# Designs tried in a protein design run: peptides against a protein of PDB entry 3S8F. Part 197

Target 1, 157 residues: chain A of PDB entry 3S8F
Amino acid sequence: VLTLFVAVPSLMTAFTVAASLEFAGRLRGGRGLFGWIRALPWDNPAFVAPVLGLLGFIPGGAGGIVNASFTLDYVVHNTAWVPGHFHLQVASLVTLTAMGSLYWLLPNLTGKPISDAQRRLGLAVVWLWFLGMMIMAVGLHWAGLLNVPRRAYIAQV
Target 2, 166 residues: chain B of PDB entry 3S8F
Amino acid sequence: DEHKAHKAILAYEKGWLAFSLAMLFVFIALIAYTLATHTAGVIPAGKLERVDPTTVRQEGPWADPAQAVVQTGPNQYTVYVLAFAFGYQPNPIEVPQGAEIVFKITSPDVIHGFHVEGTNINVEVLPGEVSTVRYTFKRPGEYRIICNQYCGLGHQNMFGTIVVKE

## One batch from the design tools (peptide; made by RFdiffusion4, then SolubleMPNN)

Design b2_p21_2_s3 (from b2_p21_2, 11 letters changed)
Fold by OpenDDE base, seed 4:
Structure b2_p21_2_s3 (fold): chain B 157 residues (1-157), chain C 166 residues (1-166), chain A 21 residues (1-21)
Amino acid sequence: as target 1 above (157 residues)
Amino acid sequence: as target 2 above (166 residues)
Amino acid sequence: IDALLAGFLAMMEALRRELEA
């Protein structure tokens, strides 16, 4: 029962990040309910990467609630569902955040800005990574619901 | 202005908090819908039962594989299963079709998995703890038991069989 | 928060009952 309390600080963090993004978007001239999203710096891979990570983290977080639920865990535990969850949480959010951090850190450490070509390549990389991770994650979650086991080289399905 | 920024963020946080709570319920609803439409019944958890893993092979109901299947009623059986590195005992497990089977599963060594293909039986097996699962096999045949918890170098080859007799 | 958690748990319990029926 108390395990579900872990969701509280996580959600609070998500809310704070979302609020910060909205604030930033509005500072950049975004208006209305959704206009602030378009105003965010989508041309910067250092921004796009962690944001895409956050987007992947949302369904992953929902899955975390499932995994932490006593009843629902019996359905998904030690199935492909679990690595699906991890790939959203780690291989998506953490990895993309690391990528984004790199695009910010290296220019600052070297004192040289990234070229436009490098910027465009960076955008392509993070978007493709996100797409691939989403496809894989959906597949793993689906397989998990079909009772494909985790940590097994064979499955009935 | 830091104060102004913090105030603005706080205001947005309140809105997003409300939205997030709404979305939480949406997610729960979607999960419930998915499970209700695409998943079989939930396996109930049993009461915590402890056992000494150091003696479980020598004495008690798990000690003799030949006596592992115990009829407890006209159409009810209890099966005492050991998951060990790297296999299951008894193997095969023979049970009649249509009977209510209570599996009592434990381990003498490390944590293992007990995943029965073609069923919703899927539990971890911890040394010192007895996992209890109730299931009725409606179809005769062979059901493969697989270990889905890494337990060592032989993990990938750790299999068992349940034979359901007509 | 306690009320929300209680509500969530109640919902989960209800779901469990439905799935086990």
Scores: peptide ipSAE 0.000, ipTM 0.729, DockQ to the pose 0.025
Fold by OpenDDE base, seed 3:
Structure b2_p21_2_s3 (fold): chain B 157 residues (1-157), chain C 166 residues (1-166), chain A 21 residues (1-21)
Amino acid sequence: as target 1 above (157 residues)
Amino acid sequence: as target 2 above (166 residues)
Amino acid sequence: IDALLAGFLAMMEALRRELEA
């Protein structure tokens, strides 16, 4: 239980990010409890990618707490659950943030804006990546709970 | 107006802080619930037992696969298992149905996994340490042992079998 | 995708055979 208090700084960081997003959305004309979300620049892959990464990080972070729990780790350790956690943390947050960074960095470094076609393609890439990661992560976590082993190509179930 | 913006941000932060704290308690509650309802099968850590991995194959209870299964009492057995690159010894492990089996597992070389399908047996096996797992097989048949810790080039093909006899 | 999967599985099977030889 004491281990869960380690999550406090992380949650504080999370709320700061969320607060920043809400503030940004409201500055862009969003109103109400959820209107600020719609007002965010969802047409920009440089924005969408890291945000989707953050969304994936939420269940991944919860899984991190589970993995850090002594008793719960017994259930999930070296099962498909762990790769599921990794794909939410590394393959979602880190990777999508990297993708988003490229969508911002390259145009700025070259001084050439991306075309509308490139923008749309970028959006498709990051959304499809996120969708794929979520499907796979859910599957891996589910399989892990069914005691499918990690680092094995076969399973009883 | 920078001051106005800062004040607004602070208000949002306060709201999200409250949410974060609430979520923390939710997580604690969920963990507590899970522990209360689903931990009956958790195997506690046993006493630390050490063995010399360099001699474990030559002497001691792991040295002879034919002597690996030892009856320790009525309907009680101890099975001395070696996990090595790349397999298990003995293989198959033959035990009777309904008997309480104490697996004593160690490795002569590198870290391996010992995951028995159809059971909750899932432990890492470290050279120099003895992993102890207690289990009773209620159903006869074959149970596959899978290595779930990467141990080298042959890791993916490292399997064993437990045969539970009626 | 199916072809890629089939190829991957074939490769894994080949590897298995080599390691068990």
Scores: peptide ipSAE 0.000, ipTM 0.740, DockQ to the pose 0.010
Fold by OpenDDE base, seed 2:
Structure b2_p21_2_s3 (fold): chain B 157 residues (1-157), chain C 166 residues (1-166), chain A 21 residues (1-21)
Amino acid sequence: as target 1 above (157 residues)
Amino acid sequence: as target 2 above (166 residues)
Amino acid sequence: IDALLAGFLAMMEALRRELEA
């Protein structure tokens, strides 16, 4: 019940962030319905990381609604579905946001900009992290739907 | 220019908020559709039943594993299962194929899980509460019970078995 | 949007199937 109550404000916040991204992209020269996306600074790991986190949060949020639904929760509760949800919410959004924050914060704190090599490495780390997390999350959700138990090292299926 | 920018931001926000609300309703509708098309139903739970976890091992229907399986009617049984650190009793649980089984599960110590592989039986077992699950085994064989709630050092090895006889 | 809706629908259908099983 609580989850459902906070779902609306959370969605509003999420789409407000999306609106900010659109505005930023358009300020950077992007035009059309989707051209603003390409105009965003995809070469900056401090930007890419939290955005990828947000993308991972979308299916995770949907999963949150499922987990909060009485009838549907019976199917997924204490199965591999739950850790799949967690990895989208925590290991993707929170972790990637933290990574992005560091890519911004450290140069500012040290007064030294990151090198191009460091930037490229950062992009690689963030994208690979996201890819791996999505693979794992999809696998966990899939396994959960097949009734693979959470907190168990073996399963019949 | 700044004022113009603010106005533009508001316009985009309004658009995205509208989209957000629309998407919310779509998701709710999809969930509702899923529920409306559901035909199998959920395993009915009984009334909230309480039990004293400190005495459940000494007295009552969970006290004697040999008497845990009770025939309550034609092809109907109640099985009083105790989930404890670290196992289940009775073990094995022997029930007939095709019989309606009502599991009454509780714990004398900590929270455990009761997850029966090959079935949709998956409940948490709380000390002081009785979990009620109704199920009919259609196929004979052995069904493993797994604890899917961390309950201590022996959690990973906490297993039981339901033997369904022809 | 279509991909998102399709994905969500597929998930809901999967959950329904598992609940029915």
Scores: peptide ipSAE 0.006, ipTM 0.700, DockQ to the pose 0.030
Fold by OpenDDE base, seed 1:
Structure b2_p21_2_s3 (fold): chain B 157 residues (1-157), chain C 166 residues (1-166), chain A 21 residues (1-21)
Amino acid sequence: as target 1 above (157 residues)
Amino acid sequence: as target 2 above (166 residues)
Amino acid sequence: IDALLAGFLAMMEALRRELEA
């Protein structure tokens, strides 16, 4: 039970980031309960990528709590569930954040803004990556719950 | 201007922090609820039992595959299983249908997995430790044992079989 | 879950009101 307290700093950080996004959206003219979301700079891949990463990190974090529970871990340990968790945490948040950082870093390092074509391609890349990652992650978690073993090429479902 | 902005930010932070804390307790509660309502699927680990991995093949209950299945009572058996690079011993493991089987699993070499298809048996096997799993096979047939922990070059081919007899 | 969602939305609404004040 005490090990679950490790989740506290992560949750605090996650929700603080969400609050910051809301604040930023409202400063950009967003109004209402959800209007601030629309006001965020969704035309910028440097913004979209890490935000999508955060969205993937939410179920991943919940899964982390499950994995940290000795009783629930009994169900999911060494099944396809675990790779599903990793792909949400690393291949979603970390990777998308890195991708987003690239779209910020390169223009600043070169002193040249990205072209409109590059911007649009960047948006396509991060959205497609996110979509593919979500499909794969859901599939892996689902398979894990069906007792598909990890690190095995065969399974009986 | 700065003062108003600061107050607003603090309010947001406090609100979201409170929410995050609440969510933590919700998750803990959900875990507790799951445990309270779904105990049948959870096999608690026994006390830590230690063995010497360097001698487990030569002496003791794991040494002879022919003596690996031990009847400990009416309709109760203990099966001493070795997971090794790269297979299981004994193989096949023969047990009767409907009997309570206690698997005592250890490794003489490296960490392995012991995942039995069609069952909830899924444990890691550590050298020097004995993994204990209790299970009753309700259906006769063959159950494949899969190693789900990487253990070397032959990991992908490491399989065993449990034969449940009527 | 429904109660949790309702609470979350209520909190967000409260924060919105505070920000717009």
Scores: peptide ipSAE 0.000, ipTM 0.735, DockQ to the pose 0.393

Design b2_p21_2_s4 (from b2_p21_2, 12 letters changed)
Fold by OpenDDE base, seed 3:
Structure b2_p21_2_s4 (fold): chain B 157 residues (1-157), chain C 166 residues (1-166), chain A 21 residues (1-21)
Amino acid sequence: as target 1 above (157 residues)
Amino acid sequence: as target 2 above (166 residues)
Amino acid sequence: IDELVAGFLAMMEQLRRELEA
């Protein structure tokens, strides 16, 4: 029970981020329950990357609760589930945030704006990264539930 | 303008906070459901048992692989297993079908994994600590033991076999 | 990329041979 209380601050943080996104979207002219989402700058890889990271972090966070649960951890520990978890946490959120940061930082540091081609390429990179990561993560979690061990090149299934 | 924006942010925060709390309960419910339906697969940890990893190879129940399988009852066995760089002993581990097997697993060197394919046996093996796992093999055959904890350059080749005899 | 992959595979094969010797 106490372990699950860790989710409270985490959810509050997630809430704050979501609130910020909604506010930003509404400032950009978005209306209604979902219109604010469409109003966000989805044409900017510096924005899209960390947002996709956040989306991946949601199931990863849920997995964190599972991994932190004493009883449930017995089921998933040292299975492919664990790599699936940290690929969502590190390889999705952290990596995509870093990628997005570069799309903002480099133009600002150099004083040279990115070209439209570079922008489109950046969008392609982050979306493809996200897609690949989600496929991989789902596969790893699924394999983990099937008792596929981590750190092994072979499995019964 | 800033004050107005602040109020707007607070309103959105309240909404998302409510959502967050709702999700918290959903997660708790999901965990509770999982525990209620899948607890049968949990192997309780035994009493904390320690051993000296520096002497475990020379003396005690792990010292002789030929004596590793000990019958403790009519249909009960204790198997003293060493996980080491890079293998298991005894290897193979031979046990009868339908018998209750208590694995006592430890390591003389580094942390290893003990993952038995086709079973729910999956434990980390720590030097100085004895891992206890109870299992009954219902099906005869060979069960591969996989090290699922990195233990060195030969980690990927560290395998064992449990042979369950009819 | 092809060279990188080839190099990695070669390294892994070398490691395998060393560990199995």
Scores: peptide ipSAE 0.014, ipTM 0.756, DockQ to the pose 0.009
Fold by OpenDDE base, seed 1:
Structure b2_p21_2_s4 (fold): chain B 157 residues (1-157), chain C 166 residues (1-166), chain A 21 residues (1-21)
Amino acid sequence: as target 1 above (157 residues)
Amino acid sequence: as target 2 above (166 residues)
Amino acid sequence: IDELVAGFLAMMEQLRRELEA
């Protein structure tokens, strides 16, 4: 059980970020329990990308707790579950954050704002990336629970 | 106003921190519930057993594949398995149905995996250590052993077979 | 290309040796 305390700093960080998002949304005129979410700048890929990464990081983080648990790790270790986990962590959060950073960095470095077409394309890219990542992650976790081994091209099922 | 902003941020942070702690307890509760209801699926960790990987092929219980399956009691067997680059020894492993099998698995070279399809047997095999897994095969037939830990160029072809006889 | 081919052949030879050992 002590192993689960490793999750405390991560949870604190994650929910501090969530708190910041709520604060930002309310500053932008959002009201009510969920109105602050709608008030966030969902038209900006530099914002949407890292936020989608954070959303993917939630189940990934939960999976991290499972993977770090001695008894539960026996069930999931070296199965397709593990790739499902780190794809949420690396290919979702890290990659989407990097993508979002580019949407912010390039306009600033070049001194040229992105066009509306580029903005819309950027939004499509990050949403499609997120969708694909979620589908793949669910599939890998499901396969892992069915005891499909990782690093193998064959499975019982 | 900076002070007003700080107060607002702190209020939201406190709420979300409380939520984070609640979620932590939920995760712990879920783990506890799973363990309480599915105790049969948990295999206790064995004591650390060491071997010399440089001599394990030449001497000891892993040296002769013909002597790898040892009857230790009525309907009880110990099977000494080597996972190596790139295969398993003995291959096939022949055991009777319904018998309690204790697998003693080690490696003479690098880390390998020992994943038996159709079972909950899934362990990493470390040179210098002996992995111990206890299992009873209820159904006769062939069970494939898969290496699920990268071990070199031939990793993808590293398979074994357990034959369970009636 | 020659280096790539040589590298591939060396890898295949290594694999052969490892699988036959």
Scores: peptide ipSAE 0.008, ipTM 0.759, DockQ to the pose 0.007
Fold by OpenDDE base, seed 4:
Structure b2_p21_2_s4 (fold): chain B 157 residues (1-157), chain C 166 residues (1-166), chain A 21 residues (1-21)
Amino acid sequence: as target 1 above (157 residues)
Amino acid sequence: as target 2 above (166 residues)
Amino acid sequence: IDELVAGFLAMMEQLRRELEA
């Protein structure tokens, strides 16, 4: 029960970030319920990467609640479900945030702006990474529900 | 202007807080639905039971593999299983079909896993603690036990067998 | 992307077959 309380500050952090994104989008001219999303700088990999990481973090967070539940953990513990969870958390959010940070940091450190070709390539890399990670994560979660064990090279399914 | 921006952000935070709470319940409901429709029943947790891992091989119910399977009642058995580097004892575990089996599993060395293929039996085995799992095998045959907790260089080869007899 | 999608779909089909068996 106490472990589930960790979800509260995590959600608070999530909606704070979301609120910041909405505010930014509205400052950029976005209006209405969803118009602010389109107004965000989707042409910048330094922005897109961490946002995609956040999107992957949402189902990962839901899985975290499952993993933190004594009752539900008996179903998913030490199955492929668990690596599915942390691939969303680490290989998606953390990794994509690192990628995004790189796209911001390198131009600032070198004093040279990112070229248009580099920007376009960066967008491609980030989107492809996200797509691949989502496919992998869904597969791992599904396999976990089918009782495929983690840390084993052999499985019944 | 900074004050206005802060006030606006606060308003958005309130909205997203409400949305987040709503989505939390939605996700929990969806997860519950998925688990209910795609997984077997949840195994209940047993009571905390302790054992001395340094003496578990020499004395007590885990010491003799020939006495590991104990009939406790009509069509009821308790099986005392050791998970060790790198295998299980007894091996094979022989139990009758249709009997209610209570597995009491512990380790004399490091943390192991006890994952029985074809069943919902999947528990960690900690030295000094006894894991208790109740299960009834409805189908005869051989069920492979897999260690799904990394326990050393021989982890990948750590297997056991449960033989369910008609 | 196409290869990844194809692989995922193949996996889902395999899982479906296993569940129905």
Scores: peptide ipSAE 0.015, ipTM 0.736, DockQ to the pose 0.018
Fold by OpenDDE base, seed 2:
Structure b2_p21_2_s4 (fold): chain B 157 residues (1-157), chain C 166 residues (1-166), chain A 21 residues (1-21)
Amino acid sequence: as target 1 above (157 residues)
Amino acid sequence: as target 2 above (166 residues)
Amino acid sequence: IDELVAGFLAMMEQLRRELEA
C-alpha cells in the first residue's frame, strides 16, 4: 500500500525532471526529438551521475510496483529479484546521485574547479559504476525470475 | 516574450504527461504479462489461520511428524510442516506424484522461509500463522526445501527434502 | 580476490562444521 502510494508521486517527479531536462537541452541548442539530449552537459560527471541514476531508477521503479503487487510478489519475493531491485534503487539512483552531488559540491565548497583529469576520471567512474550496476541488476532480476532464492548460497534451477 | 516561454514550457510538460500516461499502460501490460507467465502451478495462501507457536510442537497436527501427511480425499493430501531452527519436519516429506498437496506450514520459533526448489512454492513462515500452499508435483524425485529468510546462525544449513513417489 | 573468496568459503565451512557438531 505504501509503495503504491509513493509510486504515483515518484512518477510525477520523474517526468517533471525529464521535462526540465528537455527544456534545458533545448535551451542549450538541442533540436529535434532527441537532439536536446545530446545538448545536455555530458562532459560533467555532476550531471551524468544523477542522470544515470535516474535511468537505473526506471526499471527499479517498475520493480517496486511488482514487489508491491500481491500476486506478483509471490513470484519474486525472497528471490534474487529483490536484491536486484534494491541495487537499482539504492546502489544506482541514490549512490550515483550522491556521487554527482559530490562532484558538484566539492568544487563549490573549495572554490576550486576540478581539473580536466579529475573530470575525465569522474566520468569514467560514474559510467563504469552504472554499467556494473546494470549488469548486476539484470543478472539478479533474471535469476530471480528463474526462482533463485536470496539469502541462499545454493540454488537448483 | 514571457508568453512564448510559457507556451514552450507547457508544450514540454504536456508531452511528458502524455508519455507518462502511455507508459502507465505499458507497465500495466508488463505486469499482466508477468502474472500470466509466472503464476501457474501454485495456489498461494488462502484465509488467515493462526496457531499457538508455544504449543504447536506438543499438540495438534504438527506435533507428530509421523502423522504429518494426511490424506484428505482421493488423490488429495494435507502436509503439516514445521519450519524450525534449523530444519523442517517431517524430513523427508513423502507425497505421491500427481496428488494435490496442501502444505500447512508454521514455525514454533522464528520466521523462516519455505522455498521448494524446482517449484513455485516460496512462502515465509511466521510463528503464530499458518502458511497454506497448494501444489501438485508432476515429476517424481527429490525436491529440496531451502530457507530463504534469515533465521539465525544455522540459516544457511537449513534444508529439507520432499520425496515425490511414483 | 580469489584468495579472499577462498578464505571466506573456508570460514563458512568451518562455521558449518561447528554448527553440526
Scores: peptide ipSAE 0.000, ipTM 0.702, DockQ to the pose 0.009

